# Designs tried in a protein design run: peptides against a protein of PDB entry 4N78. Part 13

Target 1, 186 residues: chain A of PDB entry 4N78
Amino acid sequence: HFQVICRLLGYQGIAVVMEELLKVVKSLLQGTILQYVKTLMEVMPKICRLPRHEYGSPGILEFFHHQLKDIVEYAELKTVCFQNLREVGNAILFCLLIEQSLSLEEVCDLLHAAPFQNILPRVHVKEGERLDAKMKRLESKYAPLHLVPLIERLGTPQQIAIAREGDLLTKERLCCGLSMFEVILT
Target 2, 155 residues: chain B of PDB entry 4N78
Amino acid sequence: MAELQMLLEEEIPGGRRALFDSYTNLERVADYCENNYIQSADKQRALEETKAYTTQSLASVAYLINTLANNVLQMLDIQASQLRRMESSINHISQTVDIHKEKVARREIGILTTNKNTSRTHKIIAPANLERPVRYIRKPIDYTILDDIGHGVKW

## One batch from the design tools (peptide; made by RFdiffusion4, then SolubleMPNN)

Design b1_p9_2_s4 (from b1_p9_2, 3 letters changed)
Fold by OpenDDE base, seed 2:
Structure b1_p9_2_s4 (fold): chain B 186 residues (1-186), chain C 155 residues (1-155), chain A 9 residues (1-9)
Amino acid sequence: as target 1 above (186 residues)
Amino acid sequence: as target 2 above (155 residues)
Amino acid sequence: PYLPTFEPP
């Protein structure tokens, strides 16, 4: 699903969605969640001493239930605050999954474009084979597919310009060094 | 442009008219030859004259058809060339627009990105000496050492 | 070769 979304939205669509999600998250964090956190901090027992071990696990649990009774009974915490936290969590997960899916798509694009851009795969050399010979063979095999040099030789100035721009855009991808998710976490 | 216009407006219509006129003329020639043969005392001469007219007529029609065909082919070639040029122009514009849109989109998404902290993963310099994988001897963590520190239930 | 236009007699 996320792969389809990435393909459908493209860079522009993804940017718009992420910007809106960031706004929503910011609004939730600075508004409702912050207010609840402040309230919880005020209601939180100032002194919560560890109960004596002699009370056993049940007694300790009861102790904490008693100390946190006001917090547990705060109905708005369960209904509103937790819902907002869920929304924030979902937004974060969505962004993560979108970025991952986008990265996969970009990698696929790079791999598909590689033969046309003189990007040779790392050749696994079996024992006894000369790396140089294999590399030369690969270079020779893919040389006719190098698009930019081909167009530079045969194309019009306009076609050459477009080919160069296209080549650059194909090579420069987010997955090469940029992260959107890190921005979301900050 | 001038050549195409001439072909469309003058040469091809003119050729079509010429063929039509030729049809009418052929009918007249046929009638003439028939009458001439019937009325002539010298049938052999009349026949030779008919043969001459037939040959001339066929040659004329062949010429007209050939000329018209060539003009039509030329017209089609010019039109095909114009279409190819138009297609090329449209493709160029389309590609330019697509590139522009892509650049805009990339700028927009770029605002939402930061450089990946390449954790300088210290190049795990593979120690040259493959130290024999020290058999990870899982030393069982003796948790009894913690028995004296924590308020654990002494049985 | 310019073939003459056929003019009927």
Scores: peptide ipSAE 0.036, ipTM 0.692, DockQ to the pose 0.005
Fold by OpenDDE base, seed 4:
Structure b1_p9_2_s4 (fold): chain B 186 residues (1-186), chain C 155 residues (1-155), chain A 9 residues (1-9)
Amino acid sequence: as target 1 above (186 residues)
Amino acid sequence: as target 2 above (155 residues)
Amino acid sequence: PYLPTFEPP
């Protein structure tokens, strides 16, 4: 589903959706969630000592659960605050999954374009074979498929310009060094 | 363009008219040959004349059909070439527009990106002093402070 | 070969 969404929206559509989601998340965090957090901080136990590690993780969890039981059972917290937190969580997950899906598509595009752009995979060298010789053979094999040089030889000036621009756009992908999700987390 | 126009407006219509006229002429020739054969005392001569006219007429029609066919084929070739040129032009424009749109889109999404940094996971340093378990004193939480927050039913 | 146009008598 996310792959289809990525294909449908493209970079522009994804950008718009991500921006709007960020606005929504910001609004939720700075609005309702912040208000509940402030209120909860006011009603939090003033003294909450760490239980002994000897009680183990379950015992520690039970301790905190007991200390915060009344807060957790607060109806408004469950209905409004937790719902807003779920919405924020869903938005974050959505962004993550969109980025992952986009990255997969970009990688696929790069892989498909690689033979046409003189990008050769590292070949496994068996014992006794020279890597250089294998790479040269591979290069020679794919040399006729190099699109930009081919168009430069056979195409019109306009076609050459388009081919160069297309080549650049194909090579420059977000997955090569950029992350949207990191921006969402800051 | 001038050649296509000549084909469409002059040569092809002219060829069609010539074929139509040829049809009418063939009927006249047939009538002539029939009458000539009936009236002629030398039937062999009349037959030979008819054969000659038939051969000439067939050759003429064949020529007219061939000429018209070639003109139609030429017209179609020119039109096909024009369509290919138009298609190429449209494709170039489309590609240019698509590249531009892609660049704009990439700028927009680029604003939402940062460099992939391997964030060093901060080592959570466990506090050295394990605080002694203090007896759990439950203090009642006053929830009235939360009454002004949310859509709570004022019971 | 240019075939002559037949002209009726």
Scores: peptide ipSAE 0.038, ipTM 0.693, DockQ to the pose 0.005
Fold by OpenDDE base, seed 3:
Structure b1_p9_2_s4 (fold): chain B 186 residues (1-186), chain C 155 residues (1-155), chain A 9 residues (1-9)
Amino acid sequence: as target 1 above (186 residues)
Amino acid sequence: as target 2 above (155 residues)
Amino acid sequence: PYLPTFEPP
């Protein structure tokens, strides 16, 4: 599903969705969640000392339950506050999954373009074979597929310009060094 | 453009008219040959004359058809060339617009991105040795670093 | 070869 969303939205659509999600998250955090946190802080016991270990685990649990009774019984915490936190969590997860899906699409594009851009994979060298000779053979094999040099030789000036720009756009991808998720976490 | 116009407005219509006129003329020639054969005392001579007219008529029609066909083919070639030029122009505009849209989109999403913290480890150790300008062997970009991103197909 | 159009007499 996320792959399809990435394909459908493209870079522009993803940017718009991410911006809107950030606004929603900000609104939830600075509005409703902050208000509930403030309320919870007011209800929080000012002094909560650790009970003596002699009371055992049940007694300690009862002690903390009593101290936090007002928080536990706060019905709006379970319904509204936790729901808002779930929404924030879902938004974060959505952003993460979109970024991952986008990265996969970009990697696939890079791999598909590689033979046409003189980007060769590392060749496995068997014992006794010279890496250099194998690489030269591979380069020679794919040399006719180099798109930009081919167009530079045979194309019009306009075609050459478009080919160069297309080549650059193909090489420059977010997955090469950029992260959206890190921005969302800050 | 002038050649195409001449073909469309003058040569092809003219050739079609000539062919139509030839049809009418052929009917007249046929009538002539029939009457000549019936009225002639020398049937052999009349037959030879008919053969001569038939040969000439066939040659004439063949020439007219060939000329017309060549003109039509030439017209079609010119039109095909014009269409190819138009297509090329449209494609160029479309590609330019698409590239522009892509650049805009990338700028927009770029605002929402930060550089990945490359783990400290790969200090690009500038190779200390100024190796002699070895022939710029484009080192293949190792994309294996990307294999761990997503459900990596273990090759 | 340019073959003239045949005109009947």
Scores: peptide ipSAE 0.036, ipTM 0.686, DockQ to the pose 0.006
Fold by OpenDDE base, seed 5:
Structure b1_p9_2_s4 (fold): chain B 186 residues (1-186), chain C 155 residues (1-155), chain A 9 residues (1-9)
Amino acid sequence: as target 1 above (186 residues)
Amino acid sequence: as target 2 above (155 residues)
Amino acid sequence: PYLPTFEPP
């Protein structure tokens, strides 16, 4: 699902969605959640000491329940605050999954473009074969597919410019060194 | 452009008209030949004259058809060339627009990105200073990093 | 040389 969303939205669509999600998260954190946290701080017991071990586990639980009664009985905490926190969590997860999916798509694009850009993977060498010789053979095999050199040789100046620019855009991807999720966490 | 216009407006229509006129002329020639044959005392001469007119008429029609056909072919070739040029121009514009859109999109999403911190440092220290997006120093894409992500199809 | 166009007599 997220892969499809990434393909459908593209960079622009993803950016818009992420920006809006960030706004929503910010609004929730600075607005409703902050207000509830302030309220909770006001109703928090000023002194909460550990009860004596002699009360046993049930007694200790009852003690804390009594101390936190006002918080536990705060109906809006459960219905509104926790829901908002859930929404924030969902937004964060959404951003993470979108970024992961986008990264996968970008990797696929890079892999598909690689033969045309003279980017060859290291090939497994069987025993007795020289890696260099095999790589040279592979390079020779894919040499006719090198798009930019081919267009530079056969294309118009405009085509050459577009090809170079396209090549650059293909090589420069977010997955190579950028993270959106890290920005969301800050 | 001038050549195409001349073909479209003058040569081809003119050739078509000439063919139509030739049809009328052929009928007149046929009538003439028939009447001449009937009225002539020398039937052999009349027949030879008819033969001559027939040959001339056939040659003329063949010439007109050939000329018209060549003009039409030339017109089509010119039009095909023009269409190819237009297509090339449209493609160029389209590609330019797409590249521009892509650049804009990348700038937009780029605002939402930061450099991947490789250091597993535990402390989520909120970096106080929004580190200016460090200029993307083109590090050569080490594709070896992708070796671990791919489901190694063990062939 | 046949004339490209013939005129009826």
Scores: peptide ipSAE 0.043, ipTM 0.682, DockQ to the pose 0.005; fails the geometry check

Design b1_p9_3_s1 (from b1_p9_3, 3 letters changed)
Fold by OpenDDE base, seed 2:
Structure b1_p9_3_s1 (fold): chain B 186 residues (1-186), chain C 155 residues (1-155), chain A 9 residues (1-9)
Amino acid sequence: as target 1 above (186 residues)
Amino acid sequence: as target 2 above (155 residues)
Amino acid sequence: PVLPMFQPP
């Protein structure tokens, strides 16, 4: 689903969605969640020591239940706080999954474009094979497919300009060195 | 453009009219040959005359058809060339607009990004002679992310 | 940023 969303939205759509999600998250964190957290901090016991082990598990539970009674009651009454936290969590998760899906799509695009752009990954060498020979064979195999040099030789100046721009756009992707999710976490 | 206009407005219509007129003329020739053969005391001479008119008529019609056909083919070739030029122009504009839109989109999403703090170990071999100077250093792409997908370029 | 294409003007 996220892959489809990434394909449908593109960079523009993803940017818009991410920006709006950031606004929502900011609003939730600085508004209602902050207020609830402040209130909870006020009702938090100043000193809550571990009770004696002689009380056993039931006694210890009752002790903490008593110490946290106001918090428990407040939390039960104020379900909005948990809902807001869920919304924030969902937004963060959404951003993570979108970025992962986008990165996957970008890597796929880079991989598919590589034969046409004279960009080759380091290949695995099997036993008895030489890396240099294998790379040379790959270079030779894909040399006729290099699009920009081909168009530079056969195309019009306008076609050459477009080909170069297209090549640049194909090579440059977010996954090459940028992260959106890190911004969201800040 | 002037040539195409001449073909469309003058040469082709003129050729069509000529063929139509030839039909009428051929009918007259046929009538003449028939009557001449019936009325002539020398049937051999009349037959030779008919043969001559038939040959001339066939040659004239063949010429008219050939001329018209060539003019139509020329017209179509010119039109095809014009369409190809228009297509090329439209494609160029479309591609330019798409590139521009993509650049705008990339700038917009770019403001929501920061540099990755993790280093990637996967190496990419670039062309020995770059078509342009490298403006920036990007992190290598780890293609192993595709190992579980099962689709893509097989090396 | 690493990629100039993604930088604002």
Scores: peptide ipSAE 0.134, ipTM 0.772, DockQ to the pose 0.635
Fold by OpenDDE base, seed 3:
Structure b1_p9_3_s1 (fold): chain B 186 residues (1-186), chain C 155 residues (1-155), chain A 9 residues (1-9)
Amino acid sequence: as target 1 above (186 residues)
Amino acid sequence: as target 2 above (155 residues)
Amino acid sequence: PVLPMFQPP
C-alpha cells in the first residue's frame, strides 16, 4: 500500500502530505496533549516513595495503584489523551513507512537506470580471473546502452540537454544521503 | 510549404482531371474501334489498329496513374515529415515541463529532509599505493551500499 | 554531500 501511495503521489504529493501531517502532529502536541500533561502533573503525587520490597509484587502494585488512582480514574486520559497520542504515533509511523517505501522505489530506479549510465555492478571474480579483464568485458558489453553519450552523438542540442538533465535527475535520489524521518523527530 | 501547396492545389487535382478526361477519351476510342471494325472491309487491319490504340491507351493511363500516385505519395511524405516535426516539438516541450515539475517537486520535498548521519567508520580508504595515475576509470558507484538501509528486503 | 536539488533552504 505504501509503495502504491509513493508512486501515486510522487515527490510533490508526499511533501504535501508530510507537511500536513506535521501540522496536525504539532497541533496535537501543543494543544490537547500538552494540556493533559499539565493536568496530569498537577494531580501526580508530589512524593511517591518506593515501597519496601517486603510488600511483594502484589502489595507494591496496590501501593502504586492507590497513589495513581486519580490518574487511572481520569476518564478523559483514556478516551482523549491516549487517542491523540495514538494519532501522533500513527502519523510518525506513516512518515517512516512512506520514507522507507520511497527509498525502495528510488533504489529500484537507480538499479534499472544503472546499465544506461555506465554504472556497473561489482563482478564476482573466480580464482585465477583478473577483475580488470572482467570489468572491461562488461563495460564493452554495455557500452552501446550508454544513453547520454549515444544522444550526444546522434541527437539534437535540445535532446542532449534534456538527456543530461534526465540523467542527473535519475542519479540524484533522496536515498543517497537524505532523511525525512530525522526531520520529523526534531 | 510551396511544394505541398502546389501538390494539393494544382498537381493532384490536375492529375485527377486528366484521368477523368482520359476515361471519356477511352470511351470514344472504343466506339471508334468498334465502328471501324464493323465498317472495314479489311478486318485484319482494323484489328491491328485496335490493338495499337489499346496499347497506346493502356500506356497513357498507366502513365497518368503513376504520375498521380507519385504526387500523392510525395504529398503524404511531406505531411508525414511535418507531423513528425510537430510531434518532436511537442515532445520536447512536454519533457521540458516534466523536468521542471520534477525539479520543483524535489525542492519541495528537500525542505523536509536532512543529511543522513553517515557513521564515521567508513574511512575513505585512500588507496594505499600511489600507483601511477591509472586512467581515471570512473569506478562505478556501488549502490549495494544502499542494500542495508532498507528494512527487510534481503536480496 | 547533500544532493544539490534536495538542499534544504
Scores: peptide ipSAE 0.039, ipTM 0.717, DockQ to the pose 0.592
Fold by OpenDDE base, seed 4:
Structure b1_p9_3_s1 (fold): chain B 186 residues (1-186), chain C 155 residues (1-155), chain A 9 residues (1-9)
Amino acid sequence: as target 1 above (186 residues)
Amino acid sequence: as target 2 above (155 residues)
Amino acid sequence: PVLPMFQPP
């Protein structure tokens, strides 16, 4: 599904969606969640020491339950704050999945374009094969497919310009060095 | 362009008119040959004349058709070339626009990106000494004592 | 790798 979404939206659509999601996340974090966090900090016990191990697990749990009673009983925390946190989480996950899907598409595009861009695959040398010979064979096999040089030789100046720009656009992908998800997490 | 216009406006219509006129002329020639044959005392000569006129007429028509056909073919070739040029131009414009749109889109999404921190995957140098897996005798922690405490999901 | 196309002018 995310793959289809990525294909449908393209870079522009993804950008728009991501921007809107960021706005929503920012709004949630700076608004409702921040307010609840501030409130929670105010009601948080100032001194909460770890009970002695002698109390056992039940005693420790009871202790913390008592210390956090006011927080646990805060109904709005469960209904509104947790919902907002879920929304934030969902937005983050959505962004992650979109980026992953986009990266996969980009990688596929790069792989498909590679033969046309004089990018040879890493040759796995089987035992007994000469790396140089195999590389030479691959070069010879894909040489006629080098699109930009071909167009530079046979095409009009306008076609050459378009081919070069297209080649650059094909080579430059987000997956090559950029991350959207990291921006979302800052 | 001038050649195409000449073909469309003058040569091809002219050729069509010539063929039409040729039809009318052929009818006249046929009538002449018939009358000549009837009136001639030398039927053999009249027949030979008719054959000659027939051959000439056929040759003339063939010439007219051939000329017209060649003109039409030439016209079509010129038009095809023009269409190809137009298509090329349109494609160029379309591609230019698409590239531009793509660049804009990339700038837009680029604002939302940061450089990937290549975390140097520190080669976790496996310590050479495979510390013998200390058989952690996991004492089964009897968690049953917690069963009565809280809404624990009973697995 | 510098991706100039993704950089704001």
Scores: peptide ipSAE 0.246, ipTM 0.768, DockQ to the pose 0.720
Fold by OpenDDE base, seed 5:
Order: structure tokens, then C-alpha cells, then sequence
Structure b1_p9_3_s1 (fold): chain B 186 residues (1-186), chain C 155 residues (1-155), chain A 9 residues (1-9)
């Protein structure tokens, strides 16, 4: 599903969605959640000490339940605040999954373009084969597919410019060194 | 452009009209030949004259058809060439626009990105002196990232 | 790797 969304939205669509999600998250955090947190801080017991161990686990639990009774009974906390936190969490997860899916798409694009861009994968060398010889053979095999040099030789100046720009666009991908998720966490 | 216009507006329509006129003229010639043959005392001469007119008419029609056909073919060739050039131009414009849109989109999404914290584990102690041109060692695309995605058999 | 295309001017 996320893969399809990434394909449909593209970079621009993903950017728009993520920006809006970030706005929503910011609004939730700075608005409703902050207000509830402030309210909770006001009703928090100033002194909450550990009860004596003689009360046992049930007694200790009851003690804390009593101390936090006002917080636990605060219905709006469960209905609104926790829901908002869930929404924030979902938004973050959504962004993460989109980024992951986008990265996969980008990697696939890079892989598909690689033979045309003189980007050779690391070839598994069987025992006894020289890596250099195998790589050279592979280079020779794909040499006719090098698109930019081919267009530079046969194409018009406009075509050459477009090919170079396209080559650059293909090579530069977010997955190569950029992260959106890290920005979300900040 | 002038040649195409001449073909479309003058030569081809003119050729079609000429062919039509030829048809009408042929009917007149046929009528003439028939009447001439009937009225002539020398049937052999009349027949020879008819043969001559027939040959001339056939040659004329053949010429008209050939000329018209060649003009139509020429017109089509010119139009095909123009269409190819137009297509090429449109494609170039389209590609340019797409590239521009992509660049804009990339800038937009770029605002939402930061550099991946590569775990600075190894203090690349940049040796002080190596002014060696930082060969942009294109980090080989680590395709190992794909190893975990496929249901493939962990060998 | 600086991806110039993704960097704001």
C-alpha cells in the first residue's frame, strides 16, 4: 500500500503529505496535548513517596491508585489526550513507512538505471576468478548501453543536455544520504 | 512551407480538376469519334483518327494521374516530415518541463530532509596533508540494502 | 554525500 502511495504521489505529493502531517503533529503537541500535560502537572501530587514494603504489592498498587485517582478518573485524558497521542504516533509511523517505501522505489530505479549509467554491481567472484577480469568483462558487456555517451555522440545539443540532466536526476536520490524521518524526530 | 501550400492549394486541386475536365473532354472526344466514324466515307481513316485520339487520351489521363499521384505523395512526405519535427519539438519541451517539475519537487521534499547521521564511528582521521583531490568516491550503491527486502532464501 | 538537487538554494 505504501509503495503504491509513493508511486502515485511522487516527491511532490509525499512532501505535501508529510508537511501537512507535521503541521498536524505540531498542532496536537503544542495545543491539546500541552494543555492536558499542564493540567496533569497541576493535579499531580507534590509528594509521592514509596509506601512501606510491608503493604505488599497489592497495597502499594492501591496506594498509587489512590494518589493518582484524580488523574485516572480524568475522563478527558483517555478520550482526548491519549487519542491525540495515538494520532501523533500514527503520523510518525506513516512518515517512516513512506520514507522506507520511497527508498525502496529509489533503489529499484537506481538498479534499473545502473546498466545504462556504467554503474556495475559488485560481482560475486567464484574462487579462482580474478575480480578485475570479471569486472572488465562486465564493463564490456554493458558498454553499448551507456546512454549519456551514446547521446553525446549521436544526439543534438538539446538531447545531450536533457540526457545529462536526466542522468543526474537518476543518480541523485534521497536514499543516498538524506533522511526525512530524522527531521520528524527533531 | 511554400511548397506544401502550393501542393495543397494549387497543384493537387488543379490536378483533380484537370482529371475531371479530362473525363468530360474524353466523353466529347468519344462522341466526336463515333459521329465522325458514322459520317465518314473513309471508315479506315476515321478509325485511325479514333485510334490516335484514344492513344492521346490515354496518355493524357495517365500523365494526369501520375502527376497527381506524385504531388500527393510529395505532400504526404512533407507533412510526415513536419509532423516528425513537431513531435520532436514537443517531446523536447515536455522533457524539459518534466525535468523542471522534478527539480522543483526535489527541492520541496529536500526541505523535509536532513543528512543521514552516518555513525561517525570511525574518526576518519583525515591525514593532515593529503590534499589529494577528494575523489568523489561514489560510494558504491550498497545493494545490500535490498538483501533484507526480498523473501529470498537467506543463504 | 551532498545531494545538491535536494538542498535548498
Amino acid sequence: as target 1 above (186 residues)
Amino acid sequence: as target 2 above (155 residues)
Amino acid sequence: PVLPMFQPP
Scores: peptide ipSAE 0.192, ipTM 0.772, DockQ to the pose 0.695

